# Ledger of designs, part 27: peptides against a protein of PDB entry 4J2C

Target 1, 107 residues: chain A of PDB entry 4J2C
Amino acid sequence: MEDPFFVVKGEVQKAVNTAQGLFQRWTELLQDPSTATREEIDWTTNELRNNLRSIEWDLEDLDETISIVEANPRKFNLDATELSIRKAFITSTRQVVRDMKDQMSTS

## One batch from the design tools (peptide; made by RFdiffusion4, then SolubleMPNN)

Design b2_p13_5_s4 (from b2_p13_5, 6 letters changed)
Fold by OpenDDE base, seed 5:
Structure b2_p13_5_s4 (fold): chain B 107 residues (1-107), chain A 13 residues (1-13)
Amino acid sequence: as target 1 above (107 residues)
Amino acid sequence: SPRDKLREFYYSP
């Protein structure tokens, strides 16, 4: 069986892009109230929050796989470079999510 | 789901 990490990574990347689109719309709605309805603001906010939570959940699962690999290095035979790339993806993606959440909480 | 995919691989015997 093939390692599904890169598949899940790709799914997370797509989810991030979706969230960023929702975030952009969210900012636009708040910046120009004349073109915004309360209904669209609420919908966009809820969709964005749901997407962000989903991403965070997937990142936790990906992070768990790293712990498993590090505990069983011979079973998975991943080199240090690949492991670093996986860790970097999780770290950077968490930062992207955090930045959006921080902006939402301060608005 | 992502969780199911990961579980099948990383927790397999």
Scores: peptide ipSAE 0.506, ipTM 0.902, DockQ to the pose 0.778
Fold by OpenDDE base, seed 1:
Structure b2_p13_5_s4 (fold): chain B 107 residues (1-107), chain A 13 residues (1-13)
Amino acid sequence: as target 1 above (107 residues)
Amino acid sequence: SPRDKLREFYYSP
């Protein structure tokens, strides 16, 4: 069986791109009320929240796998470089999500 | 699902 980490990583990356698009639309709707309908604001907000929540969920699972690998290095036989890349992805992605959430909470 | 994929691989005995 192939390690599914990169598959899930790819899915998270796609979700991040989707969230960023939703976030951009969210900001546009709030900045120009004359063009925005309440329905679109609500839809965009809900979709964005759901997407961010999904990303955070997947990041937790990915982070857990790292802990498992570090606790059982012989079983998985990952090199330090790959492990570093995995950790960096989780850290940077969490920051991206945090930035969007922070802006939403202050609006 | 992502969770299922990860569980299958990382929690397999």
Scores: peptide ipSAE 0.492, ipTM 0.895, DockQ to the pose 0.797
Fold by OpenDDE base, seed 4:
Structure b2_p13_5_s4 (fold): chain B 107 residues (1-107), chain A 13 residues (1-13)
Amino acid sequence: as target 1 above (107 residues)
Amino acid sequence: SPRDKLREFYYSP
């Protein structure tokens, strides 16, 4: 069986792109109320929050795999470079999500 | 699902 980490990583990356699109629209709606309906604001806000939570959920699962690999190095045989790349992806993606959440909490 | 994919690989004997 092939390691599914990269598949899930790709899915998370795609989800981040979707969330960033929703975030952009959310920002636009709040910047110009004349072009925004309450319904679209609510929908966009809810969709964005749901997407962000979904990403965070997947990141937790990806993060768990790191612990499993480190606890069973002979079973998975990943080198330090690959492991670092995986950790960096999780860290940087969490930061992207956090930045959006921080901006939403102040609006 | 992502969780299922990961579980099947990382928790399999």
Scores: peptide ipSAE 0.505, ipTM 0.900, DockQ to the pose 0.807
Fold by OpenDDE base, seed 3:
Structure b2_p13_5_s4 (fold): chain B 107 residues (1-107), chain A 13 residues (1-13)
Amino acid sequence: as target 1 above (107 residues)
Amino acid sequence: SPRDKLREFYYSP
């Protein structure tokens, strides 16, 4: 069986890209009310929240796999470089999500 | 789902 980490990583990255697009639109709608309807603001906000929650959920699962690999290194045979890349992805993606959430909470 | 994919691989005997 092939390690599905990279597949899930790709799905998370796709969700991040979608969230960033929604976040950009969300920002535009709030900056220019003349071009915004309440319906689009609500839709954009809800879609953005859903994507962010999905990302956070997947990151928790990905983070758990790190612990499993570290507890069973000979079963998975991941080198230090690969493990570092996986950890860095989780850390950096959490930061991206946190930045968007912080900006949404202060608006 | 992502969770299913990960569970099948990382929690397999």
Scores: peptide ipSAE 0.501, ipTM 0.899, DockQ to the pose 0.792

Design b2_p13_6_s1 (from b2_p13_6, 7 letters changed)
Fold by OpenDDE base, seed 4:
Structure b2_p13_6_s1 (fold): chain B 107 residues (1-107), chain A 13 residues (1-13)
Amino acid sequence: as target 1 above (107 residues)
Amino acid sequence: SEARKKLREYYYE
């Protein structure tokens, strides 16, 4: 079996792009109420939250794989560079999600 | 999802 880490990583990346689009729309709706309906605001907000939650869930799974690899280095035989890339992806993606969540919580 | 299932199979088994 091929390492499925990159598959989940790809799904997370797609979800981030989707979330960023929803976040942009969310911001636009709140900035100009004349262009917004309560229905669209609610829909956009819920979709955004669901996407962010999905990303966070996947990141937790990916993060756990890091611990498993580090605990079983001979089984997986990943080099330090690959492991660093995986860790950096998780860290940076969490920050992107956090930034959106922080802005949503203050609006 | 299938991806999550494969993740579990690869890393936990």
Scores: peptide ipSAE 0.566, ipTM 0.923, DockQ to the pose 0.950
Fold by OpenDDE base, seed 5:
Structure b2_p13_6_s1 (fold): chain B 107 residues (1-107), chain A 13 residues (1-13)
Amino acid sequence: as target 1 above (107 residues)
Amino acid sequence: SEARKKLREYYYE
C-alpha cells in the first residue's frame, strides 16, 4: 500500500486555500458594510469555520502518524529529512489556522 | 473520507 500521508496533506492544502479565500471575503464584508448582508456574513463565517475544523481534524490525524512513525522507525523507513518536512507542514499549517481563528475571535 | 480511511489502514495495520 502506498503511504497516504501525501493524499491527506493535499486535501489539507486545498482546504487551507479555500479557507484563506473565505477569510478574505469575511474580512471584506466586515470592513465594508455597504457591500455586506447578514446572510452572506453568516454563510461565509459558517463555511470558514467548517473548513478550519476540517483542517484541524486532518492535522491531528497527520500528527498522529508522526508519533506512530517515530515509535516504529524501521517499519516505515522514513528519513529524518522527510519527517522534518512533515512536522514543519503540520506546524506551519496550524499557525495559519490559528492566525485566522484569532482574528475571527477578536471581531 | 477514503484518504482518512487509508491513513488509518496504512499506519495501524
Scores: peptide ipSAE 0.565, ipTM 0.923, DockQ to the pose 0.920; fails the geometry check
Fold by OpenDDE base, seed 2:
Structure b2_p13_6_s1 (fold): chain B 107 residues (1-107), chain A 13 residues (1-13)
Amino acid sequence: as target 1 above (107 residues)
Amino acid sequence: SEARKKLREYYYE
């Protein structure tokens, strides 16, 4: 079986791109209320939150796989470089999500 | 999702 880590990684990357687009629109709507309808604000906010939650869920699953690999190094033949890349992806993506959430909570 | 299912199959089984 092919390692499905990269499949989920790809889904997370797509969700991040979508979230960033929604976040940009969210910011624009809040910066110019005269061009914003309540419906669009609500829709954008909800879509953004949903995407962020989806990302966080997937990251938790990916993070758990790291723990499993580290606990079972003989079962999973991963080199240190690949493991580092996987860890870095999770860390950096969590930071991206955190930055958006922080701005949403403090706006 | 199918991807999550595959994660479980690959890493837990």
Scores: peptide ipSAE 0.567, ipTM 0.924, DockQ to the pose 0.930
Fold by OpenDDE base, seed 1:
Structure b2_p13_6_s1 (fold): chain B 107 residues (1-107), chain A 13 residues (1-13)
Amino acid sequence: as target 1 above (107 residues)
Amino acid sequence: SEARKKLREYYYE
């Protein structure tokens, strides 16, 4: 079996891109209420939250795989560079999600 | 998802 880590990583990246677009629209709607309907605000907010939750869920799974690999290095035989790339992806993506969530919670 | 399922299978087998 091929390592499915990159498949989940790709799904996370797509969700991040989608969330960033939704977040931008969310910000625009709140900045100019005259152009916003309650329906669009609700839809955008729900879609954004759903994407963020999906990302966080996948990141937890990806993070767990790293722990498993580190506990069983001989079984998976990943080099240090690949492991670092995976860790960096999780860390940076969590920060992106955190930034959006922080702005949503303070608005 | 299928991807998540494969992830579990690959890393917990």
Scores: peptide ipSAE 0.565, ipTM 0.923, DockQ to the pose 0.922

Design b2_p13_6_s2 (from b2_p13_6, 9 letters changed)
Fold by OpenDDE base, seed 2:
Structure b2_p13_6_s2 (fold): chain B 107 residues (1-107), chain A 13 residues (1-13)
Amino acid sequence: as target 1 above (107 residues)
Amino acid sequence: SSAREKLRKFYFE
């Protein structure tokens, strides 16, 4: 069986890109109310929240795989470099999500 | 999703 970590990683990356686009639009709508409707604000907000939630869900699963690999190193045979890259991806992506969520909660 | 299911089978089982 092929390691599916990179597949989920790719899905997360795609969701991040989508969320960043939605976040940009969300910011624009709130900065210029003359170009914003309640409908678009609500739609954008909901889509953004859904994407962020999806990312967080996948990151939880990815993070758990790290723990499993570290607890069973002989079973998975991953080198330190690969494991470091995986950890860094999870950490940095969580930060990206956190930054967007923080801005949404304070706006 | 298919990817999530594969992840479960590969790591959690």
Scores: peptide ipSAE 0.456, ipTM 0.885, DockQ to the pose 0.937; fails the geometry check
Fold by OpenDDE base, seed 3:
Structure b2_p13_6_s2 (fold): chain B 107 residues (1-107), chain A 13 residues (1-13)
Amino acid sequence: as target 1 above (107 residues)
Amino acid sequence: SSAREKLRKFYFE
């Protein structure tokens, strides 16, 4: 069976890109109310939140796979470099999500 | 998703 980690990683990366686009639009709508309808603000906010939740869900699963690999090294046989890359991806992506959530909560 | 299901089968089972 092919290791699906990279597939989920790709889905997370896509969701991050989508969220960043939605976040940019969200910021623009709030900065210039004359160009914003309540409907678009609500839609953008909801889509953004949904994407962020999806990312966080996938990151939890990805993080668990690392714990499983570390507990069963002979079964998966991943080298230290690959594990480091996977850990770094999760850490950095969580930070990106946290930054957007923090800005949304303070607006 | 298909990816999430594969993740379960590969890592969690």
Scores: peptide ipSAE 0.450, ipTM 0.883, DockQ to the pose 0.949
Fold by OpenDDE base, seed 1:
Structure b2_p13_6_s2 (fold): chain B 107 residues (1-107), chain A 13 residues (1-13)
Amino acid sequence: as target 1 above (107 residues)
Amino acid sequence: SSAREKLRKFYFE
């Protein structure tokens, strides 16, 4: 069986891009109420929340795989460079999600 | 998802 980590990573990356677009639209709608309908605000907000939740879910799973690999290095045989890349991806992606969530919660 | 299921089978089992 092939290591599916990169597959999930790719799905997360796609979800992040989608969320960033939704977040931008969300800010635009709130900054110009005359152009915004309640329906679009609600739709955008819900889609954004769903994407962020999906990302966080996948990040939890990805993060757990790292713990498993580190606890069982012989079983998975990953080199240090690849492990570092995986960790960095999770860390940076969590920060991106956090930034969007923080702005949403303060608006 | 299929990817998540594969992840489970590969790492968690």
Scores: peptide ipSAE 0.440, ipTM 0.877, DockQ to the pose 0.925
Fold by OpenDDE base, seed 4:
Structure b2_p13_6_s2 (fold): chain B 107 residues (1-107), chain A 13 residues (1-13)
Amino acid sequence: as target 1 above (107 residues)
Amino acid sequence: SSAREKLRKFYFE
């Protein structure tokens, strides 16, 4: 079986792009209330939160795979460079999500 | 999802 890590990574990356678009719209709606309806604000907010939760869910699974690989190095045979790349992806993506969530919680 | 299921089968089992 081929390692599916990159598949989930790709799905997370796509979800991040979607969330960033929703976040931009969310910001625009709140910056100019005259152009925003309550319905669009609510929809955008809910869609954004759902996307962020989906990303966090996948990141948890990806993070767990790293622990599994480190506990079973001979089974998976991943070098330190590959593991570092995977860890960096999870860390940086979590930060992107955190930044959006922090701004939403203060608005 | 299909990807999540593959992840489970590859890593968690």
Scores: peptide ipSAE 0.448, ipTM 0.882, DockQ to the pose 0.950; fails the geometry check

Design b2_p13_6_s3 (from b2_p13_6, 9 letters changed)
Fold by OpenDDE base, seed 5:
Structure b2_p13_6_s3 (fold): chain B 107 residues (1-107), chain A 13 residues (1-13)
Amino acid sequence: as target 1 above (107 residues)
Amino acid sequence: SEAREQLRKFYFE
């Protein structure tokens, strides 16, 4: 069976790109209320939250695979470089999501 | 999704 980690990683990356676009629009709407309707604010907020939730869910699964690989190194035969790349992706993506969520919670 | 299902099969089983 082919390793599906990169497939899920790709889905996460796509969701991050979508979320960043939604976050930008969310920020614009709140910065200039004259250009915003309550309907668009609500829609944008909901779509953004849905994407962020999707990302967090996938990251939890990806993070768990790291633990499984580290507990069973001979079964998966991943080198240190590949494992580091996977860890870095999860860490950096979590930070991106956290930053957006922090700004949303303080607005 | 299919990807999540494959992830489960590959890593968790």
Scores: peptide ipSAE 0.551, ipTM 0.927, DockQ to the pose 0.932
Fold by OpenDDE base, seed 2:
Structure b2_p13_6_s3 (fold): chain B 107 residues (1-107), chain A 13 residues (1-13)
Amino acid sequence: as target 1 above (107 residues)
Amino acid sequence: SEAREQLRKFYFE
């Protein structure tokens, strides 16, 4: 069976790109209310939140796989470099999500 | 999703 980590990683990356686009639009709508309808603000906000939740959900699962691999090194036989890349991806992606959420909550 | 299901099968089982 092929390791599905990279598949989920790819889905997370796609969701991040989508979220970043939505976040940019969200920012623009709030910066110029004259060009923003309530409907678009609500839609953008909801889509953004949904994407962020999806990312966080996937990251939680990916993070758990790290723990499983570290607890069962003989079963998975991943080298230190690969494991570091996976950890770095989770950490950096969580930071990206956190930054967007922080700005949404403080705006 | 299929990817999530595969992740479960590969790592959690």
Scores: peptide ipSAE 0.552, ipTM 0.927, DockQ to the pose 0.972
Fold by OpenDDE base, seed 3:
Structure b2_p13_6_s3 (fold): chain B 107 residues (1-107), chain A 13 residues (1-13)
Amino acid sequence: as target 1 above (107 residues)
Amino acid sequence: SEAREQLRKFYFE
């Protein structure tokens, strides 16, 4: 079986890109109410939240794989550089999600 | 998803 980490990583990256687009629209709608309908605001908000939750869910699983690999190094035999890249991805992506959530909570 | 299922099989089992 091929290592599916990068597949889930790709899904997370796609969800991040989608969330960033939705976040931009969300910001625009709230900044100019004259061009915004309640329906679009609600839809955008819900879609954004769903994407963020999806990302967080995947990141939890990806993060757990790191722990599993580190607890069983001989079973997986991952390169140290690869492991660092995986950790960095999880850390940076969590920060991106956190930044969007923080801005949403203050609006 | 299929990816999540594969992740489970590869890492968690």
Scores: peptide ipSAE 0.550, ipTM 0.926, DockQ to the pose 0.946
Fold by OpenDDE base, seed 1:
Structure b2_p13_6_s3 (fold): chain B 107 residues (1-107), chain A 13 residues (1-13)
Amino acid sequence: as target 1 above (107 residues)
Amino acid sequence: SEAREQLRKFYFE
């Protein structure tokens, strides 16, 4: 079978893009109460949290695959460049999620 | 998801 890493990576990236949009709206709603309803605030907050949680879950699995590959290099036959790209994606994506979560927790 | 299941089969088994 083909390596499904890039498929999950794509799903994570889509979720990140969605979360970024939700985060922007979340910020707007909190900054302008006159245009914000409690329903939209709650919906936006919940959707954002759900997306972030989904991303974190997928990142854990992706991160584990890297560990497995590094422990069994011959089995998977991935070069160093590809592994570096995968690691960088996980690291940078975790940072993006962390930044949003930090701002939400201090709101 | 299907992708997640494929990931499991490819890497974790």
Scores: peptide ipSAE 0.549, ipTM 0.926, DockQ to the pose 0.928

Design b2_p13_7_s1 (from b2_p13_7, 5 letters changed)
Fold by OpenDDE base, seed 3:
Structure b2_p13_7_s1 (fold): chain B 107 residues (1-107), chain A 13 residues (1-13)
Amino acid sequence: as target 1 above (107 residues)
Amino acid sequence: SREELREFIESLL
């Protein structure tokens, strides 16, 4: 079976970019209420949360694949550099999500 | 592509 990691990685990256755009708009709306409607705030907030949840969901699955590969090194024989890249992607992406969530929870 | 990933994971177990 083909390794779908890079495909999901791309989808996660797209979701991150979308979330960052939504987060920026979310921040702008809250900073200047005169330019914001409750409808747009709610829509933006919901879309942002949906994207963040989607990312977290994918990261959990991606993380599981790494655990499986590491438990069976002879079977998969993944390049050490590639494995490191995959781990780094998950770690850094989780941090990006966490940063946005932290700012949302304190507002 | 979550389904593809899920199938892949299941194939590894």
Scores: peptide ipSAE 0.234, ipTM 0.807, DockQ to the pose 0.651
Fold by OpenDDE base, seed 4:
Structure b2_p13_7_s1 (fold): chain B 107 residues (1-107), chain A 13 residues (1-13)
Amino acid sequence: as target 1 above (107 residues)
Amino acid sequence: SREELREFIESLL
């Protein structure tokens, strides 16, 4: 079976971009209540949380693939550089998500 | 694609 890591990586990246847009709008709505309706605040908040949850879900699966690859080095012809890239992607993406979640929890 | 990933993972477990 073909390794679908790069496909899911792309989907996660797309979801991150979407979440960042929603996060920006979320901050704008809370910074100026005169331009915000409760409906938009609720919608934006829910969409943002859903996107973040989706990203975290995919990252868990991607993280599991790394463990599997490392446990089966003969089956997967991935060099140290490729493994480092995959690990770095997961780590950095988790940090991006964490930063948004931290800011949301303090508001 | 997520489903494909899950299938891939499950095939390895």
Scores: peptide ipSAE 0.228, ipTM 0.803, DockQ to the pose 0.692
Fold by OpenDDE base, seed 1:
Structure b2_p13_7_s1 (fold): chain B 107 residues (1-107), chain A 13 residues (1-13)
Amino acid sequence: as target 1 above (107 residues)
Amino acid sequence: SREELREFIESLL
């Protein structure tokens, strides 16, 4: 079976971009609530939360694949560079998500 | 793609 990591990575990246847009709007709505309806605030908040949850879910699965690869290096042809890239992606993406979640929890 | 990932993981376990 072919390694689907890069495909999921791309989907996560797209989801992150979407979340960042939602987060920006979320911030704007809360800073000046007169600019939009409560319905938009609720929609934006829910969409953002759902998007972040989806990202976290995918990251967990991606992280699991790394663990499997590291436990069975002979079975996979991934070099150290590729493995490093995958780890870095998960780490950095988790941080991006965490930053948004932290800001949401304090507002 | 998520399903593909899960299938991949399952194939490795």
Scores: peptide ipSAE 0.235, ipTM 0.810, DockQ to the pose 0.687
Fold by OpenDDE base, seed 2:
Structure b2_p13_7_s1 (fold): chain B 107 residues (1-107), chain A 13 residues (1-13)
Amino acid sequence: as target 1 above (107 residues)
Amino acid sequence: SREELREFIESLL
């Protein structure tokens, strides 16, 4: 079975881009309530939360693959550079998600 | 793709 990491990585990145767009709109709606309806605020908030949850879910699975690879180095052909790239992606993406969640929780 | 990843992970466990 082929390693699907890069496929999921791409999907996570797309979800991040979507979330960032939703987050921008969310920020705009809350900063200028005159431009927002309750329906749009609720929709944007829910879509944003759903995207963030989806990302976190995928990151958990991606993180598990890292653990498996590190526990079984002989079974896999990944070099140190590729492993570092994968780990960095998970770490940086979690930070991006955390930053958005932190701002949402304080608003 | 998430399902594919889970299947992959499960195949390794």
Scores: peptide ipSAE 0.221, ipTM 0.799, DockQ to the pose 0.665

Design b2_p13_7_s2 (from b2_p13_7, 5 letters changed)
Fold by OpenDDE base, seed 4:
Structure b2_p13_7_s2 (fold): chain B 107 residues (1-107), chain A 13 residues (1-13)
Amino acid sequence: as target 1 above (107 residues)
Amino acid sequence: SREELREFIASLL
C-alpha cells in the first residue's frame, strides 16, 4: 500500500487556507456589527469550528504515521530530511490552529 | 484520502 501522507498533507493545507479565510471573516463580522448579521456570524463560526476540527483530526492521523515510520525505518525509505519535513508540518499546523482557537475562545 | 490514510495505518498496526 502506498504512503498517502502527502495527499492528506495537501488536504490539510487546503483546509487551513479555508479556515484562515473564515477566521478573517469571523474577525471582521465581530469588529463591525453594522455589516454583520447574526446568521452570518453563526454560519461563519460553525464553519470555522468544523474546519479546525477536521484539521485536528487529520493531524492526529498524520502524527500516528510518524510514529509508525520511526518504528519501522527499514520498511519506509524516508530520509532524515523527509521525516523532518513531515514533523515540522504537523507542528506548525497545530500552532496555526491553536492560535485561531485561542483568539476565538477569548472573544 | 482520509480513508486511505486510515487503511494505510491499519495495515501497519
Scores: peptide ipSAE 0.257, ipTM 0.826, DockQ to the pose 0.691
Fold by OpenDDE base, seed 1:
Structure b2_p13_7_s2 (fold): chain B 107 residues (1-107), chain A 13 residues (1-13)
Amino acid sequence: as target 1 above (107 residues)
Amino acid sequence: SREELREFIASLL
């Protein structure tokens, strides 16, 4: 079976961009509540949370694939550079998600 | 694609 890591990586990146847009709107709505409807606030909040949850879910699966590859180096024949890129992607993406979640929990 | 990833993982375990 073909390694689908790069495909999922792309989907996660797209989800991150979507989440960042939703997060920006979320902050704008809460900053000036007089111009925001409760419906838009709720929709934005829910969409943002759903996107973040989806990202975290995918990151867990991607992280598992790395563990499997490292346990079976001969089977996958991935070089150190590729593994480093995959690990860095997961680490940096988790940080981006964490930052948004932290700000949401304090607002 | 998530399903493809899950299938991939399952094939390795």
Scores: peptide ipSAE 0.261, ipTM 0.830, DockQ to the pose 0.653
Fold by OpenDDE base, seed 3:
Structure b2_p13_7_s2 (fold): chain B 107 residues (1-107), chain A 13 residues (1-13)
Amino acid sequence: as target 1 above (107 residues)
Amino acid sequence: SREELREFIASLL
């Protein structure tokens, strides 16, 4: 079976980009309520939360693959650099999501 | 592709 990590990584990256756009709009709408309807605020909020949740879900699965690989190094023989890149991607992406969630929870 | 990942994980466990 082929390693789907890079494919999911790409999907997560796309979701992050989408979330960042939604987050920007979300902040704009809340900073100036006269520029948007309650419907747009709710839609933006829901879309943003959905994207963030999707990202977190994928990151959990990606993280599990890393755990499996690390538990079976002789079986997979992944390049150390590649493994590091995968770990870094998960860590950095989690931070991006966490930052957005923190800002949303304080509003 | 989430399902592909889940299948992959399942195959490794």
Scores: peptide ipSAE 0.261, ipTM 0.829, DockQ to the pose 0.677
Fold by OpenDDE base, seed 2:
Structure b2_p13_7_s2 (fold): chain B 107 residues (1-107), chain A 13 residues (1-13)
Amino acid sequence: as target 1 above (107 residues)
Amino acid sequence: SREELREFIASLL
């Protein structure tokens, strides 16, 4: 079975981009209520939360793969650079998600 | 691909 990490990474990246677009619209709707309908606010909020949840879910699974690889270094033969890249992706993506969630929770 | 990842993880345990 092939290592699906890079595939899931790509999907997470796309989901992040989608979430960022939704977050921008969410911010705009809150900043100018005259441009917002209740329906759009609700839809945007729900879509954003769903996307963020999906990302977090995938990050948990990706994080588990790292733990497995680190526990079995001879089996996977990933060099330190690749492992670092994978860890950095998870860390940075979690930060991006956290930043959006923090702003949503304060509004 | 999430399911594929889960299957992959399961295969490693």
Scores: peptide ipSAE 0.247, ipTM 0.820, DockQ to the pose 0.666

